# Peptides against a protein of PDB entry 5NXQ, part 115

Target 1, 114 residues: chain A of PDB entry 5NXQ
Amino acid sequence: EIQIPVSMAAEEEYLRSKVLSELLTDTLENDGEMYGNENEVLAALNGAYDKALLRLFASACSDQNVEKALSLAHELKQDRALTAAVKISERAELPSLVKKINNIREARYEQQLK

## One batch from the design tools (peptide; made by RFdiffusion4, then SolubleMPNN)

Design b2_p27_3_s4 (from b2_p27_3, 8 letters changed)
Fold by OpenDDE base, seed 3:
Order: sequence, then C-alpha cells, then structure tokens
Structure b2_p27_3_s4 (fold): chain B 114 residues (1-114), chain A 27 residues (1-27)
Amino acid sequence: as target 1 above (114 residues)
Amino acid sequence: MSLEELLEFADEVAKELDIGGDYKSLL
C-alpha cells in the first residue's frame, strides 16, 4: 500500500469534507424538504471539515508560515475550531497569529450580535 | 516544535473541544 504523508492525508480529508459539505449545503438550499437528519449530517460534515483544517493549520504553524495559517483560520466554520487554532498557535509560540485569530473570533462575535 | 508534535496536539485539542464527527454513519 502506498503510504501518504500526514500532511497530504490531511489535505485529502479536508478536500473531501469540503466537497461533501458544499454538496449537502447546495442540496439543502435547492430542496426545502427536511427529513429530520440533514442538520445532524451537516453538523457532522462541518466538524470533520474543521478537524481536517486544524491539522493543515498545525502543519502551517510548524512551517512557521503565519500567512498560510491565518488563511486557513479564516476558513474555519465553528467558533470552537477558532479556539482550537488559538491553542495550537500558542503551542507553536506564534503570538502574532494568536492575536490575529482572536480578532477573527471577536469580529464574528460582533456580527452575530447585530 | 515538530510537525508530529503539533499534529498530535491539534488532535488532542480537537477531541477536547469535540471537533469532528462521523458523518459517514449518518449518510
């Protein structure tokens, strides 16, 4: 069996989760019928998506690629995923990135209050 | 720190914050 590097595996999972999430979202937007589990499926997909992104984020942090890490953080959907990104940034000793991600969190928080 | 260590930490944080899901079982 072909061994895939961890970073490539994470990228594959991210892309898979992204495609599935978008597909489900499009389906729900075009088909207004709800059968009781669509929201649960979407939540699970979004969770998998963010989890995959966080691994890519960690990889970027390991490379000291703050620009890439920040770009990935903007793609995170859940607030708790942003919290995770902050923790990862702290572990990676990237205080500038910590601040920038916290700014993203604050901005999203302000938007939901309006 | 190393990629391996950061990935392990990321997985731990994801677990602690309950990030993820088994969507395959729901489809």
Scores: peptide ipSAE 0.623, ipTM 0.927, DockQ to the pose 0.808
Fold by OpenDDE base, seed 4:
Structure b2_p27_3_s4 (fold): chain B 114 residues (1-114), chain A 27 residues (1-27)
Amino acid sequence: as target 1 above (114 residues)
Amino acid sequence: MSLEELLEFADEVAKELDIGGDYKSLL
């Protein structure tokens, strides 16, 4: 059995969840309404997406690749995922990244107020 | 921190914040 590196596995899961989330989102946007468990499925997909991203984010932090980490943080959907990214950045002792992610979070809060 | 340690931490944080889900079981 071939063991796949953790980073590759995380990337695969990210891509899979991203595609599925986008497909479902597009479908719901086109239909204009949701039926059955579609909301739950979407939430689960988004959760899986963010979880996969956070692992990639952690990997980037481990590599001290701040630019990649920040780019990944921008792709996070849920606010709680950004919170997670902050915690991971703190653990990785990347204070500059912490500040930048908090800026993303604040910007999203401001957008929600509009 | 090592990659392994940081990934473990990421998983812990994700669990604490309830990030994730099993969409496959819902389809």
Scores: peptide ipSAE 0.623, ipTM 0.927, DockQ to the pose 0.814
Fold by OpenDDE base, seed 2:
Structure b2_p27_3_s4 (fold): chain B 114 residues (1-114), chain A 27 residues (1-27)
Amino acid sequence: as target 1 above (114 residues)
Amino acid sequence: MSLEELLEFADEVAKELDIGGDYKSLL
């Protein structure tokens, strides 16, 4: 069996999860019909998406590429995933990134309060 | 930190926060 680099594997899983999540979301928005376990599938897809994205985020942090890491953080969907990104940033000793990600979280909280 | 160390930590944090899931079993 061929072993591919971790970064490539992460990218593939991220892209796959992203596409599937978007397709399902678009379908539900377009037809408005919900049957069976679509919500459960969507939640699972979003979870897989964020998990894969966090690995890419960690890779960017490892490269000390704060700009790329921040861009990836903006792509995270779940608040708990942003929390994870903060923890990863702290571990990577990137305090400026920690602050920026916390700003993202605060902004999203504010939007939810509206 | 090394890539390996951060990836391991990322996986740990993701698990702790219950991020992820087996969507393949649902599709």
Scores: peptide ipSAE 0.623, ipTM 0.926, DockQ to the pose 0.825
Fold by OpenDDE base, seed 5:
Structure b2_p27_3_s4 (fold): chain B 114 residues (1-114), chain A 27 residues (1-27)
Amino acid sequence: as target 1 above (114 residues)
Amino acid sequence: MSLEELLEFADEVAKELDIGGDYKSLL
């Protein structure tokens, strides 16, 4: 059995979930047809997407690559995923990144108020 | 922190916050 490096495995899962999530999202937005479970499937896909992305985020933090980590954080969809990124950043002892991610969360809250 | 340690922590946090799912079971 071929073992894939953890970082590559995370990227593979990220790309897979990203593509599927985008395709389903486009379908829902364009067709307007709901067959019953599309929202559940989309939620599951988005969950998988954020989970995979958080692993990439953790990898970037491990490399002390704050710029890459921040870029990845911007791609997170769920607020709870941003919360996860904050916790990971705290564990990695990257306080500047913690602040920047909290700024992302605050910005999203402001957008919801409009 | 090492990659291994931080990935383990990330997985724990993801589980704690219920991030992720098995979309393959739905398709």
Scores: peptide ipSAE 0.622, ipTM 0.926, DockQ to the pose 0.825

Design b2_p27_4_s1 (from b2_p27_4, 11 letters changed)
Fold by OpenDDE base, seed 4:
Structure b2_p27_4_s1 (fold): chain B 114 residues (1-114), chain A 27 residues (1-27)
Amino acid sequence: as target 1 above (114 residues)
Amino acid sequence: SEALLEELRKKYEELKEKLKEEQKKLR
């Protein structure tokens, strides 16, 4: 069996989960729940989405591509994923990136208050 | 690929719209 590079696999999973998540979200918004498990599936898709992004994020950090890493962090949906991104950034010894990601988290908290 | 997935997305939306129209005709 052909081994796919980690970055390519992560990119594929990111794109797949992104599209499926968007499609399912639109379906839920337009038609509501038809099968009763759509929200569970959506949660799983969002999890896969963030997981794939984090792999891409880690790759960007390893490449010392802070701009790409930050861009990817902005795409993360779940707060726990942002926390993971912070940890990855800390391990990569990128304090500037850590600060910027924490700013993203704080901004999202402020938005939730409104 | 992103291109393929986007095409699939477009087809999905098109099919949804067609289904909606057909359902209206049946009423």
Scores: peptide ipSAE 0.140, ipTM 0.584, DockQ to the pose 0.120
Fold by OpenDDE base, seed 2:
Structure b2_p27_4_s1 (fold): chain B 114 residues (1-114), chain A 27 residues (1-27)
Amino acid sequence: as target 1 above (114 residues)
Amino acid sequence: SEALLEELRKKYEELKEKLKEEQKKLR
């Protein structure tokens, strides 16, 4: 069987989940619920989206590409995904990246309080 | 890749439209 590189597979899943998430979000906003499980599907898609991003993030960390890693972290949707990104950064021994991701996390907390 | 993203977006929107049209035909 043909093996696809991890980074390429993660990129494909990221793009697929992103497009589907946006499509479903627009559908919910414009047409409402049609099948009754759209919110559950959307949650699953958002989970897949962050999971794929985290794989790309880990790859960027392995390449010591802090700029790319930080850019990917900004695209993460869920707080738990940011926490995972911090753990990955710690394991990669990138303390500057850890600090920057924590700043993203804190900024989102402040926005929720407004 | 933004190019791949746009391609996927077009494909999924097309599928959505086709589904809507088919549903109308069934009525």
Scores: peptide ipSAE 0.145, ipTM 0.598, DockQ to the pose 0.141
Fold by OpenDDE base, seed 3:
Structure b2_p27_4_s1 (fold): chain B 114 residues (1-114), chain A 27 residues (1-27)
Amino acid sequence: as target 1 above (114 residues)
Amino acid sequence: SEALLEELRKKYEELKEKLKEEQKKLR
């Protein structure tokens, strides 16, 4: 059996979950709920999406590619995922990236307050 | 393989486009 590299697997899962999430979101916005469990499925897809992104994020940090890592962090949907990204950045000893991710999180908090 | 991932991406994008076009036709 051929083992697929972790980075490739993460990229595939990211793409799949992204596309499915977008399609489902559009369907919900245009047609509403058809089966009654679409929101649950969407939540699961978003979870898979962030999980895949975090794997890619960790890989970028390992490569010391801060620019790519930051770009990936901007794509994260859930606050808990941003928190995880901070922890990964701390372990990678990238304080500048930590600060920038925290800024993203703070900006989202401010947006919620408005 | 980056080529394989690119092919996957293209297939997904094509699927999205087809779906959007079909939805427009149903309006």
Scores: peptide ipSAE 0.140, ipTM 0.597, DockQ to the pose 0.505
Fold by OpenDDE base, seed 5:
Structure b2_p27_4_s1 (fold): chain B 114 residues (1-114), chain A 27 residues (1-27)
Amino acid sequence: as target 1 above (114 residues)
Amino acid sequence: SEALLEELRKKYEELKEKLKEEQKKLR
């Protein structure tokens, strides 16, 4: 079987999980819980979403594409994912990106306080 | 990417509807 490039696989998973997450979220908002496990599925989808994004993020960091990496970081949902992005950025020796991601985290914290 | 998103959304909705129909048939 032909191996799919990691970046393409990550992109596909990102898009799939994003769409499914949005659809499920809309379903929950409009129809409520029907099966009782929707929130669990949503959490799993969000996890997959961030995981896929982090792979894309790592690829962008490897390419030294800070702007692309930053744009991806903005789409991360979970704080733990942002933390992971920081670690990836540190390993990639991109201090400017580290700073920018930390700014994202701080901004989200401030929003939570409101 | 956006085109793929739309395609996936359409496919998902189609599958969702099919599943609903199949569930009704099984009842």
Scores: peptide ipSAE 0.147, ipTM 0.598, DockQ to the pose 0.114

Design b2_p27_4_s2 (from b2_p27_4, 12 letters changed)
Fold by OpenDDE base, seed 4:
Structure b2_p27_4_s2 (fold): chain B 114 residues (1-114), chain A 27 residues (1-27)
Amino acid sequence: as target 1 above (114 residues)
Amino acid sequence: MEEEREKLRKEYEELKEKLKKELEEKR
């Protein structure tokens, strides 16, 4: 039984969730007839994607890999997921990462106001 | 590595088709 290292399993789950989110987003945007639930399906998929990313993010924080953790935080779609990443970073005692993630949040809010 | 990506891609195309079918069945 090949025990896949927890890090490799998290990377596989991330890649899996990414490809799924991209392929299903493309389907809803290009091939979706307005079924009225598409936004809910897309929100659920984005939620699953962000959840997979947050697991990988937590692993990167545990490894003290601030650069990898920050790169993963940029890939997060939902503001609630960035808030979760802040809490993970606070628990990991990574104040530099907390500040950088808060800057990502602020930048996204400024983009929504334009 | 590349063979695993192609397996994943196929599994997601199948899931994409299932999702399309489920959306069509709810119409």
Scores: peptide ipSAE 0.018, ipTM 0.410, DockQ to the pose 0.104; fails the geometry check
Fold by OpenDDE base, seed 1:
Structure b2_p27_4_s2 (fold): chain B 114 residues (1-114), chain A 27 residues (1-27)
Amino acid sequence: as target 1 above (114 residues)
Amino acid sequence: MEEEREKLRKEYEELKEKLKKELEEKR
C-alpha cells in the first residue's frame, strides 16, 4: 500500500477537481442541451473541489504560510467554503488572514448585487 | 499532450456518470 502523503493526495485531488470543474463549465457554456442535471453535477464537483482546497488551506495555515493560504482562499468557489476557511484561520490564530478572507467574501457579495 | 487530454476526458465522463448515479439514488 503506497501511502501517498496526505498533502500530495490533496494536491492531486485539487488539480483533478479543478480540471474537471473547468471542463464541466466549458461543456455547460458550449453544450446548452444537457438534460437539466448539469447544475447538480457542477454543484457536486464544486463541493469536491472546495473540500480539496480546504485541506490544502488547513495545511498552509498549519505551516503559517499566510500567502499560500490567501491564494487558496481566492480559488474557493462557494461562500460556505470561505466561511469554513475563516473558521480554520481563527483556530490557527491568524487574524490578518481572517480579515483578508472576509474582504474576499464582501467583494463577492457586492459583485452579486450588480 | 494529446494522450493526457484523452485520459482527462475519460475521467471526466466516468466522474459525470458516477455523480449522475449518486444523484438518482438520492431521489
Scores: peptide ipSAE 0.018, ipTM 0.424, DockQ to the pose 0.051
Fold by OpenDDE base, seed 3:
Structure b2_p27_4_s2 (fold): chain B 114 residues (1-114), chain A 27 residues (1-27)
Amino acid sequence: as target 1 above (114 residues)
Amino acid sequence: MEEEREKLRKEYEELKEKLKKELEEKR
């Protein structure tokens, strides 16, 4: 389960963005040497990316910035990350945002059935 | 694979810009 604290220091978000930068740089610079683990690195990057977005999302929910929170939720890749965003929105008492995130989730399921 | 790397690069730059803006708004 993705657990995101509601209060996060901007420093922890920065450190996470830095780690994502390093991982992405390593993945782009190793173009041609990763003849086997590229899918694992991309999966790790996607997991770290969604975790960073969920931190920004939790900050936006704490600030009651529903527009920013919704914009960040659209950028989430994994369904498990959308589920975490719903839980954060429920805890922030933002029922309109909960409904909008569930609509994003439903739309993605409909696209996979096509 | 290259298309997914370029997608991750764009998404990272967007995340970095969003984070930068948030840090500037908190100063």
Scores: peptide ipSAE 0.019, ipTM 0.476, DockQ to the pose 0.039; fails the geometry check
Fold by OpenDDE base, seed 5:
Structure b2_p27_4_s2 (fold): chain B 114 residues (1-114), chain A 27 residues (1-27)
Amino acid sequence: as target 1 above (114 residues)
Amino acid sequence: MEEEREKLRKEYEELKEKLKKELEEKR
């Protein structure tokens, strides 16, 4: 389960996002060097990406910036990350955001069924 | 093989652009 505290230092969040950006850049520049584990590396990167976004999301929730938080939730890749965003929103007492994120989840499930 | 690499490349570029946008919104 992805547990991210609502109160994270914006500096730690920024540094982690920066390191991830560097890793993504290096991976794109070295696309030929993935040595047949491309899907595993991509899954790991997606996991790290969603963790970075969830920190940004938690910060936006702490700031009561529901619009920014919702924008960030749309960028989340994994359903487990959307589930984490719901939990963060619940803890932040943002029921409108909870509903909107659940709608994103439902829409993605409907797309997978087609 | 080549089509799968191109898909992965596109997914990485999308991740990169999304992360870049979020970093820019924090400046």
Scores: peptide ipSAE 0.017, ipTM 0.439, DockQ to the pose 0.034; fails the geometry check

Design b2_p27_4_s3 (from b2_p27_4, 13 letters changed)
Fold by OpenDDE base, seed 2:
Structure b2_p27_4_s3 (fold): chain B 114 residues (1-114), chain A 27 residues (1-27)
Amino acid sequence: as target 1 above (114 residues)
Amino acid sequence: MEKLLEELRKKYEELKKKLLEELKKLR
C-alpha cells in the first residue's frame, strides 16, 4: 500500500468535507429539505472539516509555522475545534499562537452576543 | 443517510471533472 503522507491525506479530507458542506448548504438554501436528514449530515461534514483542519494545524505547529497555523485556525468553524487548536499550540510551546487563537475565540463570542 | 451522501458524492465528482476540464483548456 502506498502510504499517502499525513498532510496530503488531511488536505484531501479538508477539500472533500469543504465541498460537500458547501453543496449541502446551497441545496438546503435553494431546494429545502429533500431527505429529512440534511442537518445531521451537515453536522457530520462540519465535524470532518474541522478534524481535517486540525491535522493540518498540528503539522504547521510541528513545523513552527505560526503564520500558516494562524491562517488555518481562522478557517475552523466550531468553538470546540478552536479549543483543540489552543491545546495543540500549548503542546507545541507556541504561546504567541495560543494568544492569537484565544483572540479569535473572543471575537466570535462577541459576534454571537449581537 | 446513504442516498443523500451518495448524491453529494456524485455532485462532488462532477465538479471535480469540470475543474479538470477547465484546467486542460488553460494548457
Scores: peptide ipSAE 0.026, ipTM 0.464, DockQ to the pose 0.092
Fold by OpenDDE base, seed 3:
Order: sequence, then structure tokens, then C-alpha cells
Structure b2_p27_4_s3 (fold): chain B 114 residues (1-114), chain A 27 residues (1-27)
Amino acid sequence: as target 1 above (114 residues)
Amino acid sequence: MEKLLEELRKKYEELKKKLLEELKKLR
């Protein structure tokens, strides 16, 4: 069994979940609901996407690559995933990254109130 | 569930093939 490195497995799952989420979103926008479960599938894909992205984020934090970690945090969809990224950054002792991720979370909250 | 996921998977594999073909033209 070819053990794919954990980082490559996370990258593959990120890319797969991203592309499938984009294809499903585009299908819903253009063709509407055909099967009646598209929103449930999309929620599952978005969950898999954020989970894979958080693994890449944790790897970037371990490498002390704050720029890459911040770029990955901007791609997170769910607020719960941003909260997880804050906790990972706190454990990695990266206070500048913690502040920047909290700013992303606050900016998204302000956009939802308008 | 299974039919929609299979259709999305087919579209993904087709897109991946096209991407690999375009990457070969850049060599």
C-alpha cells in the first residue's frame, strides 16, 4: 500500500472537496435542485473542505509559515473552522496569526449584519 | 445521494483530464 504522505492526502482531499463544491454550487445556480439533497451534499463537501484545509493550516503553523497559514485561513468557509484555526495558532504560539484570524472572523460577522 | 455524487465525480475526472492535457501543451 503506497502510504501517501499526510500532507499530500490533505492537499488531495482539499482539492477534491473544493472542485466538487464549486461544481455543485454552479449546478445549483444554473440548473436548480434536481435530486432534492444537493444542499445536504454541499454541506458535507464544505465540511470535508474545511477539515482538509485545517490540516494544511496546522502543517503551515508547524513550519512557522505564517503567510501560508494566513492565506489558508482566508479560504476557510465556516466560522467554526476559523475558531479551530485560532486554537491551532494559539497552541503554535503565533499571536500575530491569532489576531489576523480574529480580524477575518469579525469582518465576516460585520458583513452578515449588513 | 449516490447518483449525484457519481455525476459530480465524473465531471471532476473529466476536468482533471483536460487540466493534464493543457499542462502537457505547456512542455
Scores: peptide ipSAE 0.024, ipTM 0.464, DockQ to the pose 0.091
Fold by OpenDDE base, seed 1:
Structure b2_p27_4_s3 (fold): chain B 114 residues (1-114), chain A 27 residues (1-27)
Amino acid sequence: as target 1 above (114 residues)
Amino acid sequence: MEKLLEELRKKYEELKKKLLEELKKLR
């Protein structure tokens, strides 16, 4: 088997999961549930999306590319994925990035309380 | 006007079918 580079596989999965999640979200908002499992599929797509982004994020942290890593962290959907990004940043010894990701988490919590 | 709306509707239905096929591969 030709081993696809981990970064290339993560980029492909990110793009695939992004496009499918956007199309399914738009379909649910406009047409509602038609097959009764769209919300489960959307949750799986959003899980795959965040998992792919976290791989790209870990690569950006390894490259010490804090700007790219922060941009990828803004795209994360689930709070559990932001928690994982904090742990990756801590292991990469990037304390400025840890602080910026925690600020993203706090801002999202404040938006949910409004 | 009517021909353009019908072409857009066909493109939307084709995209919806492709989406459903890709979603079936995730099961």
Scores: peptide ipSAE 0.050, ipTM 0.552, DockQ to the pose 0.042
Fold by OpenDDE base, seed 5:
Structure b2_p27_4_s3 (fold): chain B 114 residues (1-114), chain A 27 residues (1-27)
Amino acid sequence: as target 1 above (114 residues)
Amino acid sequence: MEKLLEELRKKYEELKKKLLEELKKLR
């Protein structure tokens, strides 16, 4: 087995999960439910997506690339993933990034209340 | 579950091929 570097594996999984999630979302919007499990599959894909992004995020934090880390945090879908990103940023001693991610969380909460 | 995921996977692989072809044209 070619040992794909952890970062490349995370990038591939991110792209795969992203594209599959988009394709499934578009299919649901245009064609509706065909198999009756699309929402479960979509939830699993979104989980895989955020997990892959969090690996990329952790790598960016380890590189002290705050700009890349912040860009990746904006792409996170689930609030639990943003909470994980905060914890990663805290462990990486990046308090500026912690604040910025918390601002993303607050902005999303305000959008859900409208 | 497997049929839907396999169809989505096929669409993904087709899109990936197209993307790789477009990236080759930019060289």
Scores: peptide ipSAE 0.025, ipTM 0.469, DockQ to the pose 0.091

Design b2_p27_4_s4 (from b2_p27_4, 12 letters changed)
Fold by OpenDDE base, seed 2:
Structure b2_p27_4_s4 (fold): chain B 114 residues (1-114), chain A 27 residues (1-27)
Amino acid sequence: as target 1 above (114 residues)
Amino acid sequence: MEEKLEELRKKYEELKEELLKKRKEER
């Protein structure tokens, strides 16, 4: 068993939830629905993924690493997670990051309208 | 199903090893 340092627990949770989401997505694309609950499981996994990313995002904001924080925000899947990232950035007093995350949100809304 | 769970476990452990390697190279 590979022991991860406690300081890497957020990164471990991110990797675990990422792998789960990717493999379930690949199963839906290639094998179809086998049990009829895969979409519900995928939604739950995507929620766990975004929650794990938001922990990494909050850490990057605390370190004032705006570049890392922005890269993590691009990986967020749900609009509610981008809204949470804005709130974290506001609390960290990073107004430049707030603007950049809002631009990501607007771009996604424009893509959903096409 | 069991094969897919083993693939999941394997891919998770591979990513975990890569993360541990990067953290050792940063020291």
Scores: peptide ipSAE 0.015, ipTM 0.354, DockQ to the pose 0.080
Fold by OpenDDE base, seed 3:
Structure b2_p27_4_s4 (fold): chain B 114 residues (1-114), chain A 27 residues (1-27)
Amino acid sequence: as target 1 above (114 residues)
Amino acid sequence: MEEKLEELRKKYEELKEELLKKRKEER
C-alpha cells in the first residue's frame, strides 16, 4: 500500500522528482539501454515522483478541487499510484473522480494489450 | 525524504558517467 505522509514540502518534492525522472528518461532514450541498474533507478525515481504527486492529489481532494485532482491523476506513471488515487478519492467522497480515474486506468491497460 | 532524492540524483549521475564511458569505447 502506498502510504502518503502529509508534507508541506510536497510541491518542492514533486518538482525535484519530476526533473530527476525526466532527465533520467531522456538519458535512457538518447543514450541506449545499458546493462546495469538503470531500470531500478528509473523505477525508484518514478516511485518518488508518483508519491509526491499523490500528496498534491490528496490536497486537491481535500480542497474539493476535482479538476486539479484529475489533472494530477493523468500525470501519475504507475498503475499502483492510480489505485492509490482511487482510494484517496473514495475517502474524500468524490465518486465522479473515482469513475474518471478508473477510466484512465482501463485506457492504460488497453494500450498495454496492443 | 530529501536524503532519498539526493541518493537517486547520485545514482543518476553515476549512470550518466557509465553511458559517456561506453560511448567513448564504441568510437
Scores: peptide ipSAE 0.025, ipTM 0.396, DockQ to the pose 0.073; fails the geometry check
Fold by OpenDDE base, seed 5:
Structure b2_p27_4_s4 (fold): chain B 114 residues (1-114), chain A 27 residues (1-27)
Amino acid sequence: as target 1 above (114 residues)
Amino acid sequence: MEEKLEELRKKYEELKEELLKKRKEER
């Protein structure tokens, strides 16, 4: 499960931004050290990318920027990350965003069945 | 932060394209 703190507290924004910067830096530096297993590299990048996006998503929800939050949710790669985005949106009391993210999830499930 | 995220996105998509290419060449 992608464990992203769903806290919308403004005091955590600095810590979230710091952890995001560290995560992205470490991923970009270390992706090359996994030479020879493209699937493992892709899985690591995918996990790190969605984790980073979810932090930006949580920030956008904290700012009540539903448009930015929705745009970020469309960029999420894994269904588990969309599930995390729903939980964040629920905690942010953004029911319109919850519905829109669930629609993204349903559309992706329908595409996987074809 | 957003720039580094775009770099990570680019690397992800490049590697995904390479994987998809290899899977097509193996058929």
Scores: peptide ipSAE 0.020, ipTM 0.453, DockQ to the pose 0.045
Fold by OpenDDE base, seed 1:
Structure b2_p27_4_s4 (fold): chain B 114 residues (1-114), chain A 27 residues (1-27)
Amino acid sequence: as target 1 above (114 residues)
Amino acid sequence: MEEKLEELRKKYEELKEELLKKRKEER
């Protein structure tokens, strides 16, 4: 059995989930045809996407690649995933990255209040 | 619906090909 490296399996799942999430979002926004399950499918895809990103994020933190880790954190969709990225950054002893991710989270909360 | 599923399949296959190419360049 060819073991695909965990990083590469995470990249494949990230990219798949990204493309699927974008296409479903565009379908919901432009076509308005909700058959009732599209929001559930989109939520599941966003969950899979964030999970794949968090694996890549943890790898970037282990490599001490703060720039790559920050770029991946900006791509996270769910607030719960940003909270997980903070915990990963704290465990990796990257306080500068913790602060930057908290700033992303605060900026998203301020946008939701407008 | 069927046309969007086919576009989705096409984009997914194009992405697999790009990932397979990157994997060959990293070796």
Scores: peptide ipSAE 0.015, ipTM 0.350, DockQ to the pose 0.080

